# Ledger of designs, part 11: peptides against a protein of PDB entry 1ZZD

Target 1, 109 residues: chain A of PDB entry 1ZZD
Amino acid sequence: FQVVNPYLLRDLVDLGIWDEGMKQYLITQNGSIQGLPNVPQELKDLYKTVWEISQKTIINMAADRSVYIDQSHSLNLFLRAPTMGKLTSMHFYGWKKGLKTGMYYLRTQ

## One batch from the design tools (peptide)

Design b1_p14_2 (made by RFdiffusion4)
Fold by OpenDDE base, seed 2:
Structure b1_p14_2 (fold): chain B 109 residues (1-109), chain A 14 residues (1-14)
Amino acid sequence: as target 1 above (109 residues)
Amino acid sequence: SLDELDKFADETDF
């Protein structure tokens, strides 16, 4: 299983900062580069992991394309630390945006 | 109310 995005790997090599230490760091950080001081912010923005993206944004994007979503497909949402407030808000927000299925699968870290 | 829930959902980050 590859923790590191292959394009991210390429960019880290191009930056000259890829080594065994970097590899082990990324494994322990589940692929996140947000804490690396030698990585440009533009790359950090580009290579956000699923845990670092606003799930509200994901819902918005799904709502915009909902007409094209097969009912057999399910929206996956990711919360590292779910709370009742977040769960309630997420459920209601998805409903409000008119997702066809009105359902999603929640993944937790 | 639904309005309160709507506001809460809009203001909550997730």
Scores: peptide ipSAE 0.147, ipTM 0.726, DockQ to the pose 0.906
Fold by OpenDDE base, seed 5:
Structure b1_p14_2 (fold): chain B 109 residues (1-109), chain A 14 residues (1-14)
Amino acid sequence: as target 1 above (109 residues)
Amino acid sequence: SLDELDKFADETDF
C-alpha cells in the first residue's frame, strides 16, 4: 500500500509545501494531514485517512446501498483506538441498520 | 437490554 495518496502528493506540491520534511512527517503520521497548519481545511476534509472517518457514517452509507446491492459483504471498517464499547456498538449498529452481513474486515491501528 | 444497547450504539462514536 502507498503511504501517501498520489492526489494528496500532487496537491501538496501545488501548495508549495512538499519537501523531504513533509514526506517524513506524512510517513510518521501514516498519511494524516490533519495536524498540518498550512493545509486548507477543504483538503484536510478531502484527504481524511480511513482512521479519521466516522465508521458510523460508513455503515450508514453501506446500509443505504444495501437496498440495491450487497455492500456488506465487502465492507471494511477501521478503528484507530478500538475499545470493547466501540466494537460492540459497531457490530450492533451495523445489525440494526439492516446489513445482511457484518463487516467484511476490521482493521485496527 | 436490547433497548439499552440500541441507545448505546446510537450514542457511541466510532
Scores: peptide ipSAE 0.138, ipTM 0.720, DockQ to the pose 0.893
Fold by OpenDDE base, seed 3:
Order: structure tokens, then sequence, then C-alpha cells
Structure b1_p14_2 (fold): chain B 109 residues (1-109), chain A 14 residues (1-14)
């Protein structure tokens, strides 16, 4: 797996904050820049890891795509701290949004 | 109820 994607690396270099310390920080944070005080919010929004993205948004996007292509079997969802409420909501919400199979793969951190 | 579940799903962040 890759901890830092090439575009994030580029932007961190452009900000002048890329160094060995930053590299080690990202390794320990599994690629997350959300905790960095010297990174603009727009970049934090752009480079959210899968654990930091609204999975509801992911479902919405998948539902939109499913109108044209069958991709339900390829949908992966990620919850860092799953609860019964979240799991129930995800299942129901996916169904409501009209995913063709109603099936997705859930990953937990 | 289904209505309650629907609202809960809409209001729940995940």
Amino acid sequence: as target 1 above (109 residues)
Amino acid sequence: SLDELDKFADETDF
C-alpha cells in the first residue's frame, strides 16, 4: 500500500513543508494530514483518507453511477469506528438510494 | 417503524 499519494506529496512540497519529519508523520498517521496545523483546509478537504470521508457521500456517488453501470459489487465502504446505528443506517441508506445489489464491502480500521 | 429508520438513516453521519 502507499501511504502518501503523488499529488499530496507534490502539494506538500509546494507548501515547503515536506521533509523527513513530515514523511514519518504521515507514515504514523496512515496518510492523514487532518492533524497538520500548517496545511490549508482546502488541502485537508481534498486529501481526506478513506476513513475520513463521509461514506454516505460514497453511497450517493455510487448510486449516481449505478444508473449507467453496474458497479455495486465493487463498492467498498470504510468505517473507523462502526456502531450498530451506523451499520443499520448504511444498509438502509444504500437500499433507499437504489443500489442494484444492496451489497457492499465494509472495512473497519 | 420504517419512517423512523428512514429519518435515522438520513440524520446519521457515517
Scores: peptide ipSAE 0.145, ipTM 0.729, DockQ to the pose 0.894
Fold by OpenDDE base, seed 4:
Structure b1_p14_2 (fold): chain B 109 residues (1-109), chain A 14 residues (1-14)
Amino acid sequence: as target 1 above (109 residues)
Amino acid sequence: SLDELDKFADETDF
């Protein structure tokens, strides 16, 4: 998989901060720019990795889409540090939000 | 109860 989002790459180039050092940094950080002080917050918000996004938000968006299409089978959720509480809440929350199958793929880091 | 679980799910961040 791509470590660097191509759109992120473009924006980093536009900022004039793309270089070999930046590339290596992103590789070590698995694509995360959250720790970079020279990147505007707006870009940090835009380019959150899957591990940095609220999975509850992902479920909400999926539920909104599911009104018209069933994407529950393709929904992937990502938890950096899963706990039983989080897993239980996630499962129940997805169910109550109307995801038809309640089935999703869970990935952990 | 379902109400407790519902509340827990709403309040839990994940």
Scores: peptide ipSAE 0.144, ipTM 0.730, DockQ to the pose 0.912

Design b1_p14_2_s1 (made by RFdiffusion4, then SolubleMPNN; from b1_p14_2, 7 letters changed)
Fold by OpenDDE base, seed 5:
Structure b1_p14_2_s1 (fold): chain B 109 residues (1-109), chain A 14 residues (1-14)
Amino acid sequence: as target 1 above (109 residues)
Amino acid sequence: MEEELRKQAEETEF
């Protein structure tokens, strides 16, 4: 089900751009604000959806925290447009970073 | 092969 991010809602209200049209836009865009020309880049960076976050960064952060985890973590990765090349690269990158679980789930769009 | 795949992994954006 869809959940409203109350912080995003507040910031869009503060920008004076929150209305029923904006609500419907966010529903159709699955919460993405990247396509909105009247939203500051700082807010676009703050409210990235999982499909807009570098999975390489996610793997790096996973590697950084792995030294503090006894077994492993269920690291989920997200690709809007998966290719064999990207998948191979993700596996080898995670492996090179020393991750025991490089990819628990792959989610695609 | 392994070194090529490692290089590819480093250069690929995802």
Scores: peptide ipSAE 0.378, ipTM 0.890, DockQ to the pose 0.870
Fold by OpenDDE base, seed 1:
Structure b1_p14_2_s1 (fold): chain B 109 residues (1-109), chain A 14 residues (1-14)
Amino acid sequence: as target 1 above (109 residues)
Amino acid sequence: MEEELRKQAEETEF
């Protein structure tokens, strides 16, 4: 089922741009607000979808916490358009960062 | 080969 982010909803109401058209836009864009010209960049940065977040940053944050985890963590990665070069780079980058689990699931579009 | 792959991993955006 679809769940509306209540924080995003509030911020769109505060901007005075929440209506049925905005609701339908968000559904069509799978929650992305990057294409909205009347939304401040700060909010676009705050409400990035998984497909708009740097997976390199996700790997870095995984590496940062991994030193405090005895076993491992199920690191999921997200690529809109996977290529052999990107996949190879993600594996080697995670390995170089010392991750025990470099990639649990890969999600793609 | 390994060093080239490491360099590629650092330079590739994902």
Scores: peptide ipSAE 0.380, ipTM 0.887, DockQ to the pose 0.887
Fold by OpenDDE base, seed 2:
Structure b1_p14_2_s1 (fold): chain B 109 residues (1-109), chain A 14 residues (1-14)
Amino acid sequence: as target 1 above (109 residues)
Amino acid sequence: MEEELRKQAEETEF
């Protein structure tokens, strides 16, 4: 079942914009607040969904922590609209960063 | 070919 992020809920209440309409909006947008004009950019940056996060950033963070991991980590990547070019680029980018596992699962939408 | 793919990987947004 769907669970609301309690921190996002609090911040929307503090903004005075939480109501039943906002609840239904979040359900229809799968938790995204990027389309809301009355939400500060700082909150939009804080509450990005996985589909709104740069996968390069995820790969970089994976490379940074890899030196502290003996084996490898199950790095999952997320592409809303996969293309051959993006997939090839992600594989080569992860490889160039020295990742043992550049991609464990690919999630698409 | 490999160098071109490496360059493409750096320039591609994802």
Scores: peptide ipSAE 0.381, ipTM 0.888, DockQ to the pose 0.866
Fold by OpenDDE base, seed 4:
Structure b1_p14_2_s1 (fold): chain B 109 residues (1-109), chain A 14 residues (1-14)
Amino acid sequence: as target 1 above (109 residues)
Amino acid sequence: MEEELRKQAEETEF
């Protein structure tokens, strides 16, 4: 089911661009605001969907925090269009970064 | 082989 991000909603209201059209746009775009020309880049960066976040960045952040985790962490990764090459690269990249768990779940579209 | 895979992993966007 769809859940409204209340922070995004407030920011869009504060920008004066929240209406029924914007609501329908967000539904159609699965919550993405990247295509909105009248939204500041700062908000676009803040409200990235999981499909718009670099999984390489996610792996880097996972590696950075892993030194403070005793066992391991359930690292979930997200790819819109997975390929064997991307998956292999993700595994090797996570391994090279010293992750015990390079990928717990893979989510795809 | 391993070194090539490591290089590929660094160069691949995901």
Scores: peptide ipSAE 0.375, ipTM 0.883, DockQ to the pose 0.872

Design b1_p14_2_s2 (made by RFdiffusion4, then SolubleMPNN; from b1_p14_2, 9 letters changed)
Fold by OpenDDE base, seed 3:
Structure b1_p14_2_s2 (fold): chain B 109 residues (1-109), chain A 14 residues (1-14)
Amino acid sequence: as target 1 above (109 residues)
Amino acid sequence: MEEELLEQAEKTEF
């Protein structure tokens, strides 16, 4: 079953836009709020789904963290629509950034 | 080949 993020729920209540229609919208959008016109951009940026986060940013943060890790970390990457070009680019980008593990799991939609 | 792939990797959004 689906559960609404309690922090998102609170912020939508505080905005005065929480109702049964909003609940059904979130269910239909798999938790995405990016399409909501009455939600501030700051909240849209805060409540990105994994499919709305730049994987390049995730790789950068992984590289920054890697200098403090003796072995490696299980870096998971997420692509809505994987292509050979994107996958190749992700691997080469992670490699260039010095990641020991460029990709542990790939998740796709 | 490798240099081209690295350049492509920098330009590609994902």
Scores: peptide ipSAE 0.560, ipTM 0.937, DockQ to the pose 0.874
Fold by OpenDDE base, seed 5:
Structure b1_p14_2_s2 (fold): chain B 109 residues (1-109), chain A 14 residues (1-14)
Amino acid sequence: as target 1 above (109 residues)
Amino acid sequence: MEEELLEQAEKTEF
């Protein structure tokens, strides 16, 4: 089920743009605020959905923490539009970074 | 082949 992020809700209220239309917009956009013209970029950066975060950054962060994990990560990766080239690149990039698990699940839209 | 794939991986955005 969908849950509204209470911090996002607060910030949208503080901006004076929270209403039933905004609620329906967020539902339709699966929580994305990137398309909202009246939302500051700082908040857009803060409230990125998994589909708006660089998976290369996620792989880097996984590599950084891997030295403190005995076995491995259940590392999930997210691509809106997967291609063979992107998938190959993700695997080789994760492998080069020394990840034991480069991709546990791939999520797509 | 491997080196080319690694170079491509570094250049690819995802």
Scores: peptide ipSAE 0.523, ipTM 0.935, DockQ to the pose 0.864
Fold by OpenDDE base, seed 4:
Structure b1_p14_2_s2 (fold): chain B 109 residues (1-109), chain A 14 residues (1-14)
Amino acid sequence: as target 1 above (109 residues)
Amino acid sequence: MEEELLEQAEKTEF
């Protein structure tokens, strides 16, 4: 089901661009604001959907925090279009970064 | 082989 991000909603209201058209746009774009010309880049960077976040960055952040975790963490990764090459690279990259769990779940679109 | 895969992993965007 669809969940409204209340922070995004507030910021769009504060920008004076929240209306029924904006609501329908967000529904159609699965919550993405990257295509909105009237939204500042800072907000576009803040409100990235999981499909717009570099999974390499997610792996890096996972590696950075892993040194403070005794066992491991449930690292979920997200690829719109998974390929064997990308999956292999993700596994080797996560392994090279010392992750015990390089991928708990893969989510695809 | 392993080194090549690691190099590829560093270059690959995902």
Scores: peptide ipSAE 0.542, ipTM 0.934, DockQ to the pose 0.869
Fold by OpenDDE base, seed 1:
Structure b1_p14_2_s2 (fold): chain B 109 residues (1-109), chain A 14 residues (1-14)
Amino acid sequence: as target 1 above (109 residues)
Amino acid sequence: MEEELLEQAEKTEF
């Protein structure tokens, strides 16, 4: 199922740029608005896709909550273009942050 | 080796 983010839809309507062309654009871009020149940077930052979010930030947030979790949590990480250097760095960074599960799944494009 | 990998991990963006 394709699900439209209702908050993004509202904000695009409020900008006066919501139409069938915008709908098709979002479908083709898998929900990314980063390429839209007529969208404010604040909204681009708010509506980042998982592929546009710093995985280092996700690891930090995982570390912050991990001290309150008895077992562990299923931390999934997302890389458009995985490299050996990035993967090694993600593992060592997560380990240094004290994560019991540094990576449950890696998702790639 | 381990220290170098940790330093690289801190500097690498992902």
Scores: peptide ipSAE 0.534, ipTM 0.933, DockQ to the pose 0.884

Design b1_p14_2_s3 (made by RFdiffusion4, then SolubleMPNN; from b1_p14_2, 8 letters changed)
Fold by OpenDDE base, seed 4:
Structure b1_p14_2_s3 (fold): chain B 109 residues (1-109), chain A 14 residues (1-14)
Amino acid sequence: as target 1 above (109 residues)
Amino acid sequence: MEEELLKEAESTEF
């Protein structure tokens, strides 16, 4: 189920680069704009797909907000290519950061 | 062992 990000669409229109080719590109790239040379880095940073975000950063942000959560939060983590080493590191890192739930779901590509 | 795993976890990017 593909959903257009209306904010990304607007920004691409504002850049004057939205067309049917761009649409097909985004479909093919599963929404990633990182490979687009004519897109400013600021927009590339803003519109990172879940697969382009550091999961370590996600864990850090989870830790930062966890002090304000009584129970726990359903922290989902995303790895294109999970390895035992990465998973172990993620668990220990989340644990060290004091997360009650270090990983609710792991999503893989 | 735990300290080593923690050190690895801190150095690993994921």
Scores: peptide ipSAE 0.444, ipTM 0.916, DockQ to the pose 0.859
Fold by OpenDDE base, seed 3:
Structure b1_p14_2_s3 (fold): chain B 109 residues (1-109), chain A 14 residues (1-14)
Amino acid sequence: as target 1 above (109 residues)
Amino acid sequence: MEEELLKEAESTEF
């Protein structure tokens, strides 16, 4: 069941670009707005899908939280196109940042 | 080997 993000919907309405075509576009793009030329960069940055977010940033945020967590947290990471080099780098980077759990689940497309 | 992997990890985008 696909649900449109109500905040994104509002902002697209406020931009005057919400219609049935936009709805179908979002469905086809799995919620991504990065390809929309008439959407401000600020909104593109705000409404990044998990596949468009730097996983290095996610690891950094996880490391920042880790000092307040006794055991560990289930850190899920997302790679659109995984490679052995990227996976190795993610593990070593998470380890270097002091994460007890560098990767709980890996999600891929 | 470890230092090289760490350097690669720092430079790799993911």
Scores: peptide ipSAE 0.465, ipTM 0.922, DockQ to the pose 0.872
Fold by OpenDDE base, seed 5:
Structure b1_p14_2_s3 (fold): chain B 109 residues (1-109), chain A 14 residues (1-14)
Amino acid sequence: as target 1 above (109 residues)
Amino acid sequence: MEEELLKEAESTEF
């Protein structure tokens, strides 16, 4: 089910741009605010959806945490437009970083 | 082959 991020909602209200149109926009954009011209870049960076976050960064963060995890991560990775090249690269990159689980699930759009 | 794949993995954005 869809849940509005209350912090995002507050910030959009504080910007004076929250209305029914903005609500419908967020629904149609699956929560992304990247396309909004009147939203500061700082907020765009803060409220990135998983599809807008570097999966390489996610893998790096997973590698950093892995030394403190006995079993493994249920590491989910997200690609808006998956290709065989990207998938191969993700697997080899995760492997090189020493991840026990390089990819638990792949999510795509 | 492995070295090439690793090089590609490092350079590929995802």
Scores: peptide ipSAE 0.436, ipTM 0.917, DockQ to the pose 0.871
Fold by OpenDDE base, seed 1:
Structure b1_p14_2_s3 (fold): chain B 109 residues (1-109), chain A 14 residues (1-14)
Amino acid sequence: as target 1 above (109 residues)
Amino acid sequence: MEEELLKEAESTEF
């Protein structure tokens, strides 16, 4: 089932742009606000979907915490348009960063 | 080959 992010809802209300049309837009865009011209860039950066976040940043954060984890973590990665080059780069980058699990699941659109 | 792949991995955005 779909759940509205209550923080995003509040910010859209505070901007005076929350209505049934905005609700339907968010449903259609799977929660993305990047295409909204009347939303400040700060809020667009705050409310990035997983498809709009650098997976390199996700790997870096995974590497940073990995030294404090006894076994490993189920690191999932998300690519809208996977290519052989990107996948190879993700594996080698994660390996070079010392990840025990470079990729648990790959999710694609 | 490994060094080239590592260099590509560092420069590639994903």
Scores: peptide ipSAE 0.461, ipTM 0.920, DockQ to the pose 0.888

Design b1_p14_2_s4 (made by RFdiffusion4, then SolubleMPNN; from b1_p14_2, 10 letters changed)
Fold by OpenDDE base, seed 1:
Structure b1_p14_2_s4 (fold): chain B 109 residues (1-109), chain A 14 residues (1-14)
Amino acid sequence: as target 1 above (109 residues)
Amino acid sequence: MEELLKEQAEKTEF
């Protein structure tokens, strides 16, 4: 199922740029608005896709909540272009942060 | 080795 983010839809309507072309653009870009020149940077930052979010930030947020979790949590990480260096760094970073589960699934493109 | 990898992990963006 393709699900429209209703908040993004509203903000694009409020900008006066919502039309069938914008709808098709979002479909082709898998929901990314980063390439849209007429969208404010604040909205681009708000509506980042998982591929546009720092995985280091996700690991930090995982570390922050981990002290309140008895067992562990299924931390999934997302890389468009995985490299050995990035993967090694992600594992050691998560380990250094004390995560019991540093990576449950890796998603790639 | 371990400490070097930890330092590299801090500097690497992902």
Scores: peptide ipSAE 0.422, ipTM 0.903, DockQ to the pose 0.892
Fold by OpenDDE base, seed 2:
Structure b1_p14_2_s4 (fold): chain B 109 residues (1-109), chain A 14 residues (1-14)
Amino acid sequence: as target 1 above (109 residues)
Amino acid sequence: MEELLKEQAEKTEF
């Protein structure tokens, strides 16, 4: 079943832009608000979907916390339309950052 | 080769 982010819902209500049309928009956009002109950039940055987050940032945050983890990360990475160049770069970047597990699962669209 | 791939990885956005 689909679940709306309750914090996003609150903020859209506070903006006065929550209605049935907005609900249908979010369903169609798989939760993305990036295309909404009346939403402040701060909220767009806060409510990024996994496909809108830099995977390089995810790898960096994984590297930063890895020193506090006994084993390794089940680090999942997400790419729209993966290419050999991007995949190679992700592996070498994670390796250069010293990750024991640079990629556990790759999710694609 | 390895160092070139590391450099490429730094420059690539993903």
Scores: peptide ipSAE 0.423, ipTM 0.905, DockQ to the pose 0.876
Fold by OpenDDE base, seed 5:
Structure b1_p14_2_s4 (fold): chain B 109 residues (1-109), chain A 14 residues (1-14)
Amino acid sequence: as target 1 above (109 residues)
Amino acid sequence: MEELLKEQAEKTEF
């Protein structure tokens, strides 16, 4: 089910742009604010959805924390438009970074 | 082959 991020809600209220139209926009955009022209870039960067975050960065952060995890991560990766080339690259990149689990689940749109 | 795939992985954005 959909849950409103209370911090995002507050920031949109503070910007004076929260209304029923904004609510419907967020529902339609699955929580993305990247397309909103009147939202500062700082807030767009803060409230990125999983589809707007570099999966390479996610893999790097997974590699960094892996030294403190005995077994492995249930590392989930997210691609809007998966291709064989991207998937192959993600696997080899994660492997090169020494990840035991390079991809637990792939989520797609 | 492995090294080429590793190089490609570094260059690919995802």
Scores: peptide ipSAE 0.425, ipTM 0.907, DockQ to the pose 0.876
Fold by OpenDDE base, seed 4:
Structure b1_p14_2_s4 (fold): chain B 109 residues (1-109), chain A 14 residues (1-14)
Amino acid sequence: as target 1 above (109 residues)
Amino acid sequence: MEELLKEQAEKTEF
């Protein structure tokens, strides 16, 4: 189901670009604002969808925090178009980074 | 083989 990000909504209102057209755009783009020309890059960086975030960065952040976790964490990874090469690389990369859980769930689009 | 896979993992974007 669709969930409105209230922070994104506020920032779009503050930019004066929130209207019914913007709402329909966000629905059509599955919440992505990357294609909006009138949105500052800072906001585009802040409001990345999970499909626009480097999973390598997610693994790095997971590795960084893992030293403070006794057991492990449920690391979920997201790939629009998974391939065996990408999956193998993700597993080996996570393993090389010392992750106990390199992938809890894989989400695909 | 393992080292090659580790190297490939470093080069692969995902």
Scores: peptide ipSAE 0.421, ipTM 0.903, DockQ to the pose 0.878

## One batch from the design tools (peptide)

Design b1_p15_1 (made by RFdiffusion4)
Fold by OpenDDE base, seed 4:
Structure b1_p15_1 (fold): chain B 109 residues (1-109), chain A 15 residues (1-15)
Amino acid sequence: as target 1 above (109 residues)
Amino acid sequence: ELEDHLTEMEHLLDE
C-alpha cells in the first residue's frame, strides 16, 4: 500500500491543508505534491529531491519525530533501485530505530 | 546476535 512520507505529512499538516481529500490526492499521485497549487514551491523542491536523501536519514527523522508524537508516523521511502535486501534492511533499520509502525510508502525511481 | 544481524542489514541499505 501507499504510505505518505511522514515529513510530507508533517508539512502538509503544518500548512493546514491535510485532510482526507489530500490523502486521496497523494494516493492517486503516488505521493507527488508537485501538482498541488496550495503547496509552496519550496516544499515541492524539498520533496522532489527525496530521491537524493539517504533512506537512513528519512528513517532517522521519522524516528525522531515519533518521540514527540503520540501517534504513529507514516514513513515514505524512496529507492531508485529497490532490492529485496534493501527493502529488508529498511524494515529492520526502522524497527531498530523504534518506529511505532511498519507503515511505509515505497517510491521507486 | 540480533543486534549484529540488524547491523548487517543496515549495511545492505547503504549499498
Scores: peptide ipSAE 0.031, ipTM 0.413, DockQ to the pose 0.407
Fold by OpenDDE base, seed 3:
Structure b1_p15_1 (fold): chain B 109 residues (1-109), chain A 15 residues (1-15)
Amino acid sequence: as target 1 above (109 residues)
Amino acid sequence: ELEDHLTEMEHLLDE
């Protein structure tokens, strides 16, 4: 089941904008607050969902983690509308960044 | 040449 991020909930309550309508909005938007006009940009930047982060950034983060992890780690990639071009780009970029071979999971929205 | 190709492919990730 879907659970609202407890830190996001706290911040929305602190802003005084948490109500039943906000709850329903978050459910409909799969946790995204990017479309809310009454939310400060700093919170939008903080609470981006995996679908709102570029895959390049995710791969960069994975590459950074690989420096500190001895064994290969799992990488989860999330694409709203995957294409063959994007998939190929992910593989090439991952290779360029020296990602360890491990479990790569592709999820689509 | 390969680096140029990889750079081009990386730009697709930004779209």
Scores: peptide ipSAE 0.039, ipTM 0.506, DockQ to the pose 0.619
Fold by OpenDDE base, seed 2:
Structure b1_p15_1 (fold): chain B 109 residues (1-109), chain A 15 residues (1-15)
Amino acid sequence: as target 1 above (109 residues)
Amino acid sequence: ELEDHLTEMEHLLDE
C-alpha cells in the first residue's frame, strides 16, 4: 500500500493544478511529480518519492547509522527498475562505505 | 488501492 503525502496534495491544490486529471496522473506515476512541467523544481525536490532518491544517498545514510548501532541493520533499497548492473554497483558501493553487512532487502516498484 | 487512498485524502482536504 502506497501512502500519498497529504502535504503534496495541499501544495498541488494551492498551485491550482489539482483536478481529476492530476489525480489520475499521480496514480499512474506512483506519486511522482517529476515529470510535471507546471510544478516548480523546489516542490519536485521536496516531494521526491523513495524511488527517486539516490541509491548512494540511501547507502550513505545506512553507513552513518551503522556507526551507532551494535547489530548490523538490514539495508532497505528501493529501485524502480533494477538491473544486474545497478545491483552490482550498489553492492560495491556499500562495501566501499564500510557497511557491516551486504544483505539488502530490495524493494521494487 | 492508491486511487482509494487519494480519494480519502481529497475528502480530508475539503474539511
Scores: peptide ipSAE 0.035, ipTM 0.485, DockQ to the pose 0.015
Fold by OpenDDE base, seed 5:
Structure b1_p15_1 (fold): chain B 109 residues (1-109), chain A 15 residues (1-15)
Amino acid sequence: as target 1 above (109 residues)
Amino acid sequence: ELEDHLTEMEHLLDE
């Protein structure tokens, strides 16, 4: 269980970008706004999540993962050498496509 | 879980 920062929510509303799509994006991103192109960098710096502090750690953890984006589409992306940029792009793309189901990281065997 | 929390927070913003 992850708590969403209420001040982040307020700032997104004040920016006029809060909607159902944004809500689903935050759910899939575990509260991260780092991948949002329409958010000022100063806000991104302010609202870094705990796991975003070390991108290297995130990349290392994702190295052996595939990403399952949507249950209805059965879209599964396999990344042998994921980068933060790729992961962010995938999440953002899923949001833009209106995916309501969270993206899941599955360990590869 | 996060969706439920976000929904709750939305209601708080409307107050």
Scores: peptide ipSAE 0.022, ipTM 0.339, DockQ to the pose 0.018

